# Peptides against a protein of PDB entry 3HUF, part 44

Target 1, 320 residues: chain A of PDB entry 3HUF
Amino acid sequence: MWIIEAEGDILKGKSRILFPGTYIVGRNVSDDSSHIQVISKSISKRHARFTILTPSEKDYFTGGPCEFEVKDLDTKFGTKVNEKVVGQNGDSYKEKDLKIQLGKCPFTINAYWRSMCIQFDNPEMLSQWASNLNLLGIPTGLRDSDATTHFVMNRQAGSSITVGTMYAFLKKTVIIDDSYLQYLSTVKESVIEDASLMPDALECFKNIIKNNDQFPSSPEDCINSLEGFSCAMLNTSSESHHLLELLGLRISTFMSLGDIDKELISKTDFVVLNNAVYDSEKISFPEGIFCLTIEQLWKIIIERNSRELISKEIERLKYA

## One batch from the design tools (peptide; made by RFdiffusion4, then SolubleMPNN)

Design b1_p12_4_s4 (from b1_p12_4 with W2K)
Fold by OpenDDE base, seed 2:
Structure b1_p12_4_s4 (fold): chain B 320 residues (1-320), chain A 12 residues (1-12)
Amino acid sequence: as target 1 above (320 residues)
Amino acid sequence: EKEENNEGVEEE
């Protein structure tokens, strides 16, 4: 989201969120959803127009700002952004920090981009929330992104957490739920005057971890917890691969259970399968190898003695 | 009436 603040009390000492939309900026406007009052005698009654665009799909992957357009409203002294005079037709900016000078005002308006990119675990929730979040200037998507700051967990009572949720947790992404999204949807009107009133997602995240026994106390308890072990994985998902890498596992990939030869078994401590393959092919598992699902592996990893537990299961099957 | 966009005055 874009946030503005200013020096010299020209914004009355307040920070303001600029949601996607158009704003008239000047000395003789009243603060509302479309106007920004700036208190200085050096500023025209109606000085500039700011236009914030909705986030693009590219912004989700880059964590870049919503496009910020500035137009001078035919003022005598013009408008500058980052010490450059705004062109007659207006200019567009993708920088994360903008110093906006209105005319000869000795104080600048500082606009800065607060990065927030929300990943969704399922397309149904994305379809439900994306429009509202985009109108807050928040990029949204389904795919993993290096720019992802938040991950939406679907609350299904009695369901195991998904691989996406496990991976988001280990990446130290702030996990949120539908209750936080509902709260964000109500905040749009209350934060117009004070950007500090934006709800903290970290409190939601703490509550999710505290109230769900499927989460360890911290990502650090699980990261590299299986260092020194090796696994083979059916080539099914990139997220599953990345999850196993974050556990410190050496990973071999295979395309079918028939590709699990003596050579692969000799260098592999266990085989990780998806639920569908595990359930359908359970009778066809190779002899002398431990096969489990990611969800079964996760249940071991969240335990304090995960290394001892996995070692015991590997040994049990070598002597069976 | 063109609302005269009264310019800011230079504060000395």
Scores: peptide ipSAE 0.163, ipTM 0.744, DockQ to the pose 0.461
Fold by OpenDDE base, seed 5:
Structure b1_p12_4_s4 (fold): chain B 320 residues (1-320), chain A 12 residues (1-12)
Amino acid sequence: as target 1 above (320 residues)
Amino acid sequence: EKEENNEGVEEE
C-alpha cells in the first residue's frame, strides 16, 4: 500500500494510506476518498492529481508498488517528484519512495510503499477476496512468491493444515485468516486521516498459532529439524519439495512408485507421498522403506522429539 | 469555467 507523510505539518502531522484511485491534492480541498488537503500557502488550491493503479500480477511476484501517477494541475510553480519536474502530461512512478514537492513548498510529501502481498491457499478464498484487496492496493495470488508477506489459510474445521500453510509458516510468512481480511476490509474509511489505524496482522497470526495445535511454537523449531535424513518424493508439488528442503532433508525425486528400487531404498530413510498416492497405492508400497504423507510427516515435525520419532520409525522398517 | 487554480504564494 502507498502511505504518505509530510514534513512541516503540511499533512496536519498525519500519515495517510493511498488506495488505488484518483486524488486531487491541494490547499483548498477537503480530505476524503478522492482528495488530499495539503496545508501550505505555497500550494495551489488544486495543485496536483495523484492516481494509484491497482496492483498487477507482476506486483504479486515482485512486491513492487502499485503504479503512482502524478500530474501537475497547470500550476505556476509545478510539481516535482524525486527532484524532477513532472512532465506536462504527468509522469508514472514505480519507485518505492517518492519525494513529492508541490510548487515552492519548503516541505515535501513523502510517499512510500509498504509491502503487503497476500497469498491464498485456495482459489475460492482468492475469488472471494481478491477484488477487495486489490482495491486496497494489495497484490494477491495463489502461487508461491518470494514477495508474499501474508498467507491466508483455509479454515476447514477439523482438517489438517495444508502443505501451503505448513510451507508459509516455515517461510515465516504471517499466516492470517478470514477474520483479518474482514477487519482489513473495514479500514478504508478510517485510514484517510490516520494510516496508523491499519490493522496489524501479527496479533491475528499469534492468535491462530496459539489456538491451533497443528502449528509448532516457531518456524525455528522445524527448520533443519531433519538435517541428516534423506527422503524420496514423488515429483508432484514444488511447495512440498521446498517444505522438505526447509526441514533440512536431502531429497531424491522419482516419477512413479515403480522407480523406487533397491538402490534408492538404500540411500533413502523414508518416502514422502501426497495423500492421493498414499491412499491409492498403499498396497503397492515397496518393502523395507517407510512411506508417509506430508501431513503425517508434519505431525511428527511439530513434536519436540521429531528426530527421535522419525529415527524409530525408520529403524522399525529397516529391521523388520 | 476554468476553475481558478489560485496559486500558492511564495513563503519567504
Scores: peptide ipSAE 0.167, ipTM 0.747, DockQ to the pose 0.463
Fold by OpenDDE base, seed 3:
Structure b1_p12_4_s4 (fold): chain B 320 residues (1-320), chain A 12 residues (1-12)
Amino acid sequence: as target 1 above (320 residues)
Amino acid sequence: EKEENNEGVEEE
């Protein structure tokens, strides 16, 4: 989201969130969802127009800002952004920090980008929420991104957490739910005079973790917890691979269970399978190797003695 | 009524 603040009380000491939309900026406008009052004698009654675009797909992957357009409204002294005069037709900016000078005002409006990118685990929820979140200047998607700041967990009562949720947790992404999304939708209707009034997603996250025994106390309890072990994984999911890497595993990939030869077994402590393959192929598992699902692995990883538990299972099956 | 200049005035 874009946040603006200014020196010299020209914004009345208030920070404002700018959602995607158009704002008239000037001395003689009233603060609302489309106007920004700036209090200085050196600023024109209607001085500039700010236009913030909705997020692009690229912004979801990069965590880049929504495009910020500035147009001078034919003022005597013009408008500058980052010490450069705004062109007659307006200019567009993708910098995360904008220093906006209106005319000869000695104080600048500072616009800064607060990165927020929401990944969804469920495509139906993405379809439901994407439009509303994009109108808040929040990029959304299904795929993992290094720019992802938040992850939407679907509350299915009694289901195990998904691999996406496990990975999001280990990646230190803030896990949120539909209740937080609902709350975010309400903030658009408020003239946010204080950017600090944005709902704290960390509170939602803490509540999710506290109320779900499928989460360890911290990601740090699991990160590199299996350092020194080796696994083989069916090449089905990039998220699954990244999850296993965060556990500190050495990973070998295979395309079918038939590719698990004696050489692979000699270098592998256990095989990680998806649920479908695990359930369908239980009878065809190679002898002398420990096969488990990611969900079964996760249940071991969240235990304090995870290394001992895995070692015992490996030993039990290698010597059976 | 002096039309308040729509433009900003240089603050001295």
Scores: peptide ipSAE 0.166, ipTM 0.737, DockQ to the pose 0.379
Fold by OpenDDE base, seed 4:
Structure b1_p12_4_s4 (fold): chain B 320 residues (1-320), chain A 12 residues (1-12)
Amino acid sequence: as target 1 above (320 residues)
Amino acid sequence: EKEENNEGVEEE
């Protein structure tokens, strides 16, 4: 999201979130969803127009800002952004930091991009929330992105956390839920004058982790916890692969259970299967190898003695 | 009534 602050008291000492939309900026406007009052004698009554675009798909992957357009409203002293005079037709900016000088005001408006990119675990929830979040200047998507700052966990009471949730946790992404999204949807008016009124996602995350025994105490408890072990997995999802990599596993891939030959077994401590294959093919599992789902692996990995638990299961099947 | 300058004034 874009946040503006200013030196001196030209913004009344407050920071403001700028959501996608159009703002008239000037000395003689009232702060609302479309106006930014700036208190200086050097600023025209109506000085500039700020237009913030909704996030693009590219912004979700890059963590780039919503496009920020600045137009001078034919003022005597003009408008500058990053020491450059804004052209008569306006200019658009994709920089994360903008120093906006209105006329000859000795104080600048500092606009900065606070990165917030929300990944969703399922397309239905994305479809439900994306529009509202985009109107907050929050890029949204389904795919993993290095720019992802937040991950929406679906509250299915009593269900195991998804691979996406596990991976998001290990990546140190802030896990949030629908309650946080609901709260975010209401903040547009309250944060006009005070950007600090934006809900703390980290508090939501802490509450999720505290109240759900499916999470370890920290990502660090799981990262590389299975270093030195080797697994084979069915080539199903990139997230599953990346999750297993974050556990420190050496990973081999196979296309079918029939590809699990003696050579693969000799190099592999256990096989990771998806739930569908695990449930349907239990009777067809290769002898002498430990097969489990990612969810079963996760239940082991969150235990303090995860390495010992895995070792015992491997040994049990080698000597059976 | 000094017409409140619509334009910014140069702050000294």
Scores: peptide ipSAE 0.162, ipTM 0.736, DockQ to the pose 0.336

Design b1_p12_5_s1 (from b1_p12_5 with D12E)
Fold by OpenDDE base, seed 4:
Formats: structure tokens, C-alpha cells, sequence
Structure b1_p12_5_s1 (fold): chain B 320 residues (1-320), chain A 12 residues (1-12)
């Protein structure tokens, strides 16, 4: 989201979130959803227009800011952004940091992009929330992205966490739920006066982890916990591959169980399968190798003695 | 006065 702050009390010492929309900026406007009062003698009554666009699909993958348009309202002293005079027709900016100078004001409005990019694990939840979140200047999507800061966990009562949720946890994405999204949707008016009134996603995350025994205490407990082990990965997602990498595993990828010969078995500690392949191929598993699903692996990883547990399972099947 | 002028003043 865009946040503005300024020196010299020209914004009354307050930080403000700017949602997608149009703002008239000047000395003689009242702070509301469409106006930003700036207190300086050198600023015109109506000085500039800020227009923030809704997030693009590209912004979800890049973590880039919503486009920020600045137009001078035909003022005597003009408007500058990053020391450059704004053109007569206005200019658009995609920089994460904007120093906006109104007229001869000795203090700048500092606009900065606080990255918030929400991944959804469930397409129905995305369909429900995307419009509202985009109107907050928050890019949203389903696919994994390096720009994701938050992940919406699908809470189905009695279901195991998904591979997407496991991976989101290990990559240190803040896991949130529908309760946080609901709270986030209600703050739009209150954050006009104080950007610090944004709900704490980290507190929501802590509560999710604390109340769900399917999560370890921290990502750090699991990251590289299987360093030194090797696995063969068959017919798994990209998220599954990245998850196994974060565990510190050496990964070999194969197309079928038939590709695993005696030489590969000698170098591989276990085989990771998706649920469908695991259930269909149980009878066809190579002799002398431990085969498991990611969900079965996760149940081992969340235990404090995960390395000992996995070693015992590997040994049990190598000598059976 | 500063309040009557639509434009900013040259000096703060």
C-alpha cells in the first residue's frame, strides 16, 4: 500500500495510507477519502491531484507499487517529484519511493510503498476477496510468487494443511485467515488519520500457529532440518519441489518409479510422491526404499526429533 | 491574507 508522511508537520505529524483513488492535495482542503490537507504557506489552496491506480496482475508477481499519478493544478510554483518538475499533463510513477515537493515548501511529502501482496490457496476465496483487496491497493493471486507477503489459509474444519500452506510457512510468508481479511476491509476510514491503525497480521499469524497442531513452532525449526538427506521426487508440484529444497534435501526428479534403478536407490534416502501416485503405486514401490507423501513427510518434520524419526524409517525399509 | 490567496506565498 502507499503510505505518505512528511517532515515539518505539514501533514500534522501523521502518516496516511493512500488507497486506489483520486486525491486533491492542498492547503485549503479537508482531510477525507478524496482530499489531503497540507499545511504550508507556500502551498496553493488546491495544489496537486494524486491518482493511485488499482494493482495490476504484474504487480502481484513483482511486488511493485500501484501506479502513482501526480498532476499539478496549474499552480504558480508547480510540483516536483524526485527533484523533477511534473509535466503540464501530469506524470505517472512506479518507483517505490517518491519525494513530492509542492511549490516552494521546504518540506517534502514522502510517499513510500509498503509491500503487501496476498496469495490465496483457494480460488473461491480469491474470487470472494480480490475486488475488496484490490480497492485497498493490495495485489492478489493464486500462483506462487516471490513477491507474496501474506498467504490466505483455507480453513476447512478437519482438513490437513495444503502443500501451499506448508510452503508459505517455510518461506516465512505471513499466514492469515478470513478473520484478518474481514478486519482489513473495515479499516479504510480509520487509517485516513493514522496509518498505524492497520491490523497486525503478525498477531493473526501467531494465533493461527498457536491454535493449530499441524504447524511447527517456527519456520526455523524445519528449514534445513533434513540437510544431508537425499530424495527422489516423482510427479509433484513446483511448490513441492521448493518445499523440499527449504528442508535442505538433495532432490532428484524422475518421471516414473521405473526410472529408479539400483544405482539411484543407493544414493537416495527416500522417495516423495503425490497422494494420487502414492495410492496407485503402493504395490509397485521399489524394494529397499522408503516411499512417502509430502503430507506424511510434513508430519515427521513438525516433530522435534524429525531427523531421528526419518532415519529409523529409512533403516527399517533398507534392511526389510 | 494567506487564507484569501489561492496560490502559495513565495516565503513561508
Amino acid sequence: as target 1 above (320 residues)
Amino acid sequence: SVEENNEGVEEE
Scores: peptide ipSAE 0.100, ipTM 0.730, DockQ to the pose 0.388
Fold by OpenDDE base, seed 3:
Structure b1_p12_5_s1 (fold): chain B 320 residues (1-320), chain A 12 residues (1-12)
Amino acid sequence: as target 1 above (320 residues)
Amino acid sequence: SVEENNEGVEEE
């Protein structure tokens, strides 16, 4: 999200969130959803127009800012952004930090990009929330992204957490739920005058983790916890692969259970399967190898003695 | 007056 602040009390000491939309900036405008009052004698009554675009798909993957357009409103002294005069037709910016000088005002408006990028685990929830979140200047998507700051977990009481949720946790993404999204939808007006009123997702996350025994105490308890072990996995999701990598596993990928030969078994401690394959192929598992689901692996990983537990299971099945 | 001017004024 774009946040603006300014020196010399020209913004009355307030920080503002600029959601996607158009703002008239000047000395003689009233602060609202489309106007930014700047208090200086050195600026015009109507000085500039700021336009914040909705996030692009690229912004979801890069964590880049919503495009920030600045247009001077034909003022005598013009407008500058990062010491450069804004062109007559306006200019667009993708920098995360903008110093905006209105006319000869000795103080600048500082615009900075606060990264918020929300991944959804459920396509239905994405479909429900994406439009509203995009109107807040929040990129949204389903796929994993290095730019992802937040991950929406679906509230299913009594269900196992998904691989996406497990991976989001291990990569230190802030896990949120629908309640946080609901809260975000209500704050749009309150944050106009004070950007600090933006709800803290960390509290939502803490509550989710505290109330769900399927989460370890920290990601650090699980990261590299299986260093030195080797697994084979069916070529399924990228999230599954990345999850196993974060556990410190050496991973071999195969396309079918028939590809699990003696050579693969010799270098592999266990095989990780998705639930569908595990349930359908239980009778046809290769002899002498430990097969488990990611969810079964996760249940081992969250235990304090995970390495001992997995070693015992490997030994039990290699020597059976 | 500064209030009547549509434009900003040079700060002294």
Scores: peptide ipSAE 0.117, ipTM 0.730, DockQ to the pose 0.414
Fold by OpenDDE base, seed 5:
Structure b1_p12_5_s1 (fold): chain B 320 residues (1-320), chain A 12 residues (1-12)
Amino acid sequence: as target 1 above (320 residues)
Amino acid sequence: SVEENNEGVEEE
């Protein structure tokens, strides 16, 4: 989201979140959802128009800011952004930091981008929330992204967490739920005067982890916990591959169970399968190798003695 | 008055 602050008292010592929308900026406007009052002698009554666009699809992958358009309202002293005069038709900015000078005001409005990018685990939740979150200037999507700051878990009561949730946890993404999204949907009016009134997602995350026994205490408890072990995985999911890498596993990929030959078995401690393949093909698993699902592996890695547990399971099936 | 003008003035 865009946050504005200013030097001196020109913004009354307040920080403000700017959501996607249009703002008239000037000395003689009243602060509301479409106006920003700036108090200085050198600022015109109506000085500039700020227009913040909704996130683009590209912004979800880059974590880049919503486009920030600045137009001078034909003022005598003009408007500058990053020491450059704004053009007559207005200019658009994608920089994360904007130093906005209105007229000859000795104090600048400092606009900075606070990155928030929300990944969803399923398309249904995305379809429900994307429009509202985009109106907050929050990029949303389904695909894994290095720009992802938050991950919405969608879990039915009594179900295991998904591979997406496991991976989001291990990559230290803030896991959030629908309760946090509900709270985000209400913040627009409350944060006009104080940007600090934005909800802390880390508190929501801490509560999720504390109340769910399917999470370890920290990602660090699981990262590289299986260092030195080797697995083979069916080449079906990039998130699954990245998850296994974060566990410190050496990974071999295969296209079918028929590719699991004696050579692969000799260099592999266990085979990781998706649920569909595990359930359908369990009768045809290669002899002398431990096969498990990611969800079964997760149940092992969240235990304090995960290395001993996995070693015991490998031995049990190697000598059976 | 500075408040009456639509335009800003030079800061002193």
Scores: peptide ipSAE 0.125, ipTM 0.736, DockQ to the pose 0.397
Fold by OpenDDE base, seed 2:
Structure b1_p12_5_s1 (fold): chain B 320 residues (1-320), chain A 12 residues (1-12)
Amino acid sequence: as target 1 above (320 residues)
Amino acid sequence: SVEENNEGVEEE
């Protein structure tokens, strides 16, 4: 989201969120959803127009700002952005920091981009929320992105957390739920004049972790917790692969259970399978190897003695 | 007055 602040109390000492939309900026406008009052004698009654665009698909992957358009309203002294005079037809900016000078005002309006990029675990929740979040200037998507700051966990009562949720947690992404999205939608009007009223996603995250026994106390408890062990995985999920890498596992990939030869078994401590393969092929598992699902592995990983638990399961099958 | 002008003044 874009936030504006200003020097010399020309914004009355307030920070303001600029959601996607158009704003008239000047000395003699009233603060509302489409106007920004700036208190200075050197500023025109109607001085500039700011236009914030909705996020692009590219912004989801880069964490880049919504495009910021500035137009001077044919003022005597013009408008500058980053010390450059705004062109006659207006200019568009993709920089994360903008110093906006209105006329000869000795104080600048400072616009800065607060990065917020929300990944969804399922397409149904994305379809429900994407439009509203984009109108807040928040990029949204399904695919993993290095720009992702928040991850939406779907609250299904009695279900295990998904691989996407497990991976988001280990990546130190702030996990949020539908209750946070609802709250975020209600505060849109109240945060116009005070950017500090934006709901704290970290508090939501802390509450999710505290109230769900499927999460460890921290990502650090799980990262590299299985260093030195080796696994084989069916080449079906990139997220599962990245999750196992964050656990510190050496990973071999295979295409079918029939590809698990003596060589693969000799270098592998256990095999990770998806639920469908685990349930359908349980009778045909290779002899002498421990097979488990990612969810079964996660239940072991969240325990303080995860290494000892894995070692005991491996030993049990070597002596069976 | 400064308030009547559409434009800002050169000096505060």
Scores: peptide ipSAE 0.110, ipTM 0.734, DockQ to the pose 0.409

Design b1_p12_5_s2 (from b1_p12_5 with E7A D12E)
Fold by OpenDDE base, seed 2:
Structure b1_p12_5_s2 (fold): chain B 320 residues (1-320), chain A 12 residues (1-12)
Amino acid sequence: as target 1 above (320 residues)
Amino acid sequence: SVEENNAGVEEE
């Protein structure tokens, strides 16, 4: 989201969130959803127009700002952004930091981008929330992104957290739920006057982790916890692969259970399968290898003695 | 009027 602050109390010592939309900026406007009052004798009654665009799809992957347009309203001394005079037709900016000078005012308006990108685990929740979040200047999507700051966990997902949720947790993404999204939708009016009134996503995350026994205390408890072990998996899920990499596993991939030969078994401590393959093919598993699901593996890695638990299970099946 | 949008006169 865009946040504005200013020197010399020209914004009354307050920070303000600018959501996507159009704002008239000047000395003789009243603060509302479309106006920004600036208190200085050197500023015109109506000085500039700010226009913030909704997020692009590219902004979700890059964590880039919503486009910020500035137009001078034919003032005597013009408007500058980053020491450059704004052009007659207005200019558009994609920089994360903007120093806006209105006329001869000795104090600048400082606009800065606070990155927030929300990933969703399911398309139904994305479809429900994307429009509202985009109107807050928050990029949204389903695919993994290095720019992702928050991940929406579905509370209605059955008795187990999803692979996407597991991976988001290990990536140190802030896990949030539908309750936090509801709070974001309701605060839009209150945060116009005070940017500090934004709900704390980190507090929401701490509460989710504390109240759900399916999460470890920290991502650090699980990252590289299985270093030195080797697994094989079906080449079906990129998220599952990245999750296993974050556990410190050496990973081999195969296309079918028929590709699991004696050579692969000799190099592999266990095989990771999806639930559908595990349930359908259980009778066809190769002898002398431990097969488990991601969810079964997750139940082991959240335990403090995960390495000992995995070792015991591997031994049990080698001697059975 | 064009005059109304004038920058506030810095009092010299």
Scores: peptide ipSAE 0.026, ipTM 0.670, DockQ to the pose 0.457
Fold by OpenDDE base, seed 4:
Structure b1_p12_5_s2 (fold): chain B 320 residues (1-320), chain A 12 residues (1-12)
Amino acid sequence: as target 1 above (320 residues)
Amino acid sequence: SVEENNAGVEEE
């Protein structure tokens, strides 16, 4: 999201979130959803127009800012952004930091991009929330992205956490739920004067982790916890592969259970399968190898003695 | 009247 702040009390000593939309900026406007009051004698009654665009799909993958347009409103001394005079028709900016000088005001408005990109675990929740979140200047998507800062966990009572949720956790993405999204949707007016009133996603995350025994205490407890072990995985989602990599596993891939030969077994401590293959092919598992699902693996890795538990299960099947 | 956007002109 875009946040503005300024020196010299020209923004009344407060920071403000700028959502996608158009703002008239000047001395003689009242702060609302479309106006930004700036307190300086050197600023015109109506000085500039800021227009923030909704996030693009590219912004979700890059963590780039919503496009920020600035137009001078035919003022005597013009408007500058990053020391450059704004053109007569306005200019658009994709920089994460903008120093906006209104006329001869000695103080600048500092606009900065606070990265917030929300990944959703399921398409239904994305479809429900994407429009509202985009109107907050928050890029949204389903696909894994290095730019993701938050991950929406679906609260299904009694269900195991998904691979996406597991991976998001290990990536140190802030896991949030629908309650946080609901709260975000209500703050649009309250944050006009004070950007600090934005809901803390970390509090939501802490509450999720505290109240759900399916999470370890920290990502650090699981990252590289299985270093030195080797697994084979069925060619599954990229997230599944990356999850296993974050556990410190050496990974081999196969396309079918029939591709698991004696050579692969000799180099592999266990086989990771998806639920569908595990349930359907359980009778066809290679002898002498430990096969488990990612969800079963997750239940082991969240335990304090994960390495010992894995070792015991590997040994049990080698000597059976 | 198009009130001139005059920053720093004292209102006469």
Scores: peptide ipSAE 0.026, ipTM 0.661, DockQ to the pose 0.272
Fold by OpenDDE base, seed 1:
Structure b1_p12_5_s2 (fold): chain B 320 residues (1-320), chain A 12 residues (1-12)
Amino acid sequence: as target 1 above (320 residues)
Amino acid sequence: SVEENNAGVEEE
């Protein structure tokens, strides 16, 4: 989201969030959802128009800012952004930091981009929330992204956490739920006056982890916990591969159970399968190899003695 | 008007 602050108390010492929309900026406007009052004698009554666009699909992958348009409203001394005069038709900016000078005012409005990018675990939740979150200037998507700051956990009562949730946890993404998204929707008006009133997602995350026994205490408890072990994985998802990498596993990939030869078995401690293949092919598993699902692996990984547990399972199946 | 918009702007 865009946050604005200013020097010399020209914004009354307040920081505010600028959501996607249009703002008239000037000395003689009243602060609201479409106006920004700036207190200086050197600023016109209506000095500039700021327009913040909704996030693009590209912004979800890059963590880039919503496009920030600035137009001078035919003022005597114009408007500058990053020491450059704004053109007569207005200019658009994609920089994460904007120093906005209104006329001859010695104090600048500093606009900065606070990165917030929300990944969803399922398309249904994305479809429900994407529009509202985009209107907050928050990029949203389903696919893994290095720009992802938050991950929406699907709360199905009594279901195991998904691979997406496991991976989001290990890569230190802030896991949130629908309650946090609802809270974000309610603060839209209050954060106009004070950007610090944005809800703390870390508190939501701590509460999720505390109340769900399917999570370890920290990602650090699981990261590299299986260093020195080797697995073979059915090519299922990028998130599954990245999850196993974060566990410190050496990974070989295969396309079918028929591709598991004696050489692969000799170098592999266990095989990771998706649930569908595990359930359908359990009668045809290669001899002398331990096969498990990612969810079964996760149940081992969250235990304090995960290395000992996985070793015992490998040994048990070598002698069965 | 542009004049009304600039009215009361002091040149600092």
Scores: peptide ipSAE 0.024, ipTM 0.689, DockQ to the pose 0.794
Fold by OpenDDE base, seed 3:
Structure b1_p12_5_s2 (fold): chain B 320 residues (1-320), chain A 12 residues (1-12)
Amino acid sequence: as target 1 above (320 residues)
Amino acid sequence: SVEENNAGVEEE
């Protein structure tokens, strides 16, 4: 989201969130959803127009800002952004930091981008929330992204967490739920004058983790916890691969259980399978190898003695 | 109008 602040109390000492939309900026406007009052004798009654665009798909992957358009409203002294005069037709900016000078005002409006990118684990939830979140200047998607700051977990009582949720947790993504999304939908007006009133997702996250025994105490407890072990994985998802990498595993990939030869078995401590393959092929597992699902692996990983537990299962099946 | 967008008084 874009946040503006200014020097010399020209914004009345307040920070403001700029959601996607159009704002008239000037001395003689009243603060509302489409106006930004700036208090300076050097500023025109209606000085500039700011237009914040909705997020692009690219912004979801890059964590880049919503496009920020500035237009001078035919003022005597013009408008500058990052010391450059705004063109007659307006200019668009993708920089994360904008210093906006209105006319001869000695104080600048500082606009800065606070990254918030929300990944959804569920397509139906994305379909439900994407439009509203985009109108908050929040890019949304289903695919993993290095720019992802938040991950939406579906709160189903008694359901196991998904691989996406596990991976999001290990990546230190803030896990949120529908309750946080509902709250985000209500804040649009309240944060106009005080950007600090933006809901803290960390509180939601802490509550999710605290109330769900499927999470370890921290990502750090799991990251590299299986260093020195080797696994083979069916090439099914990138998230599964990345999850296993974060555990410190050496990973070999295969396309079918038939590709698991004696050489692979000799170099592999265990095989990680998806639920469908595990359930269908459990009778045809290669002899002398420990096969488990990611969910079964996760249940071991969250235990304090995870390395010992895995070692015992590996030994049990090597000698069976 | 251009007049509405006149910057206020430069305090010297």
Scores: peptide ipSAE 0.026, ipTM 0.683, DockQ to the pose 0.511

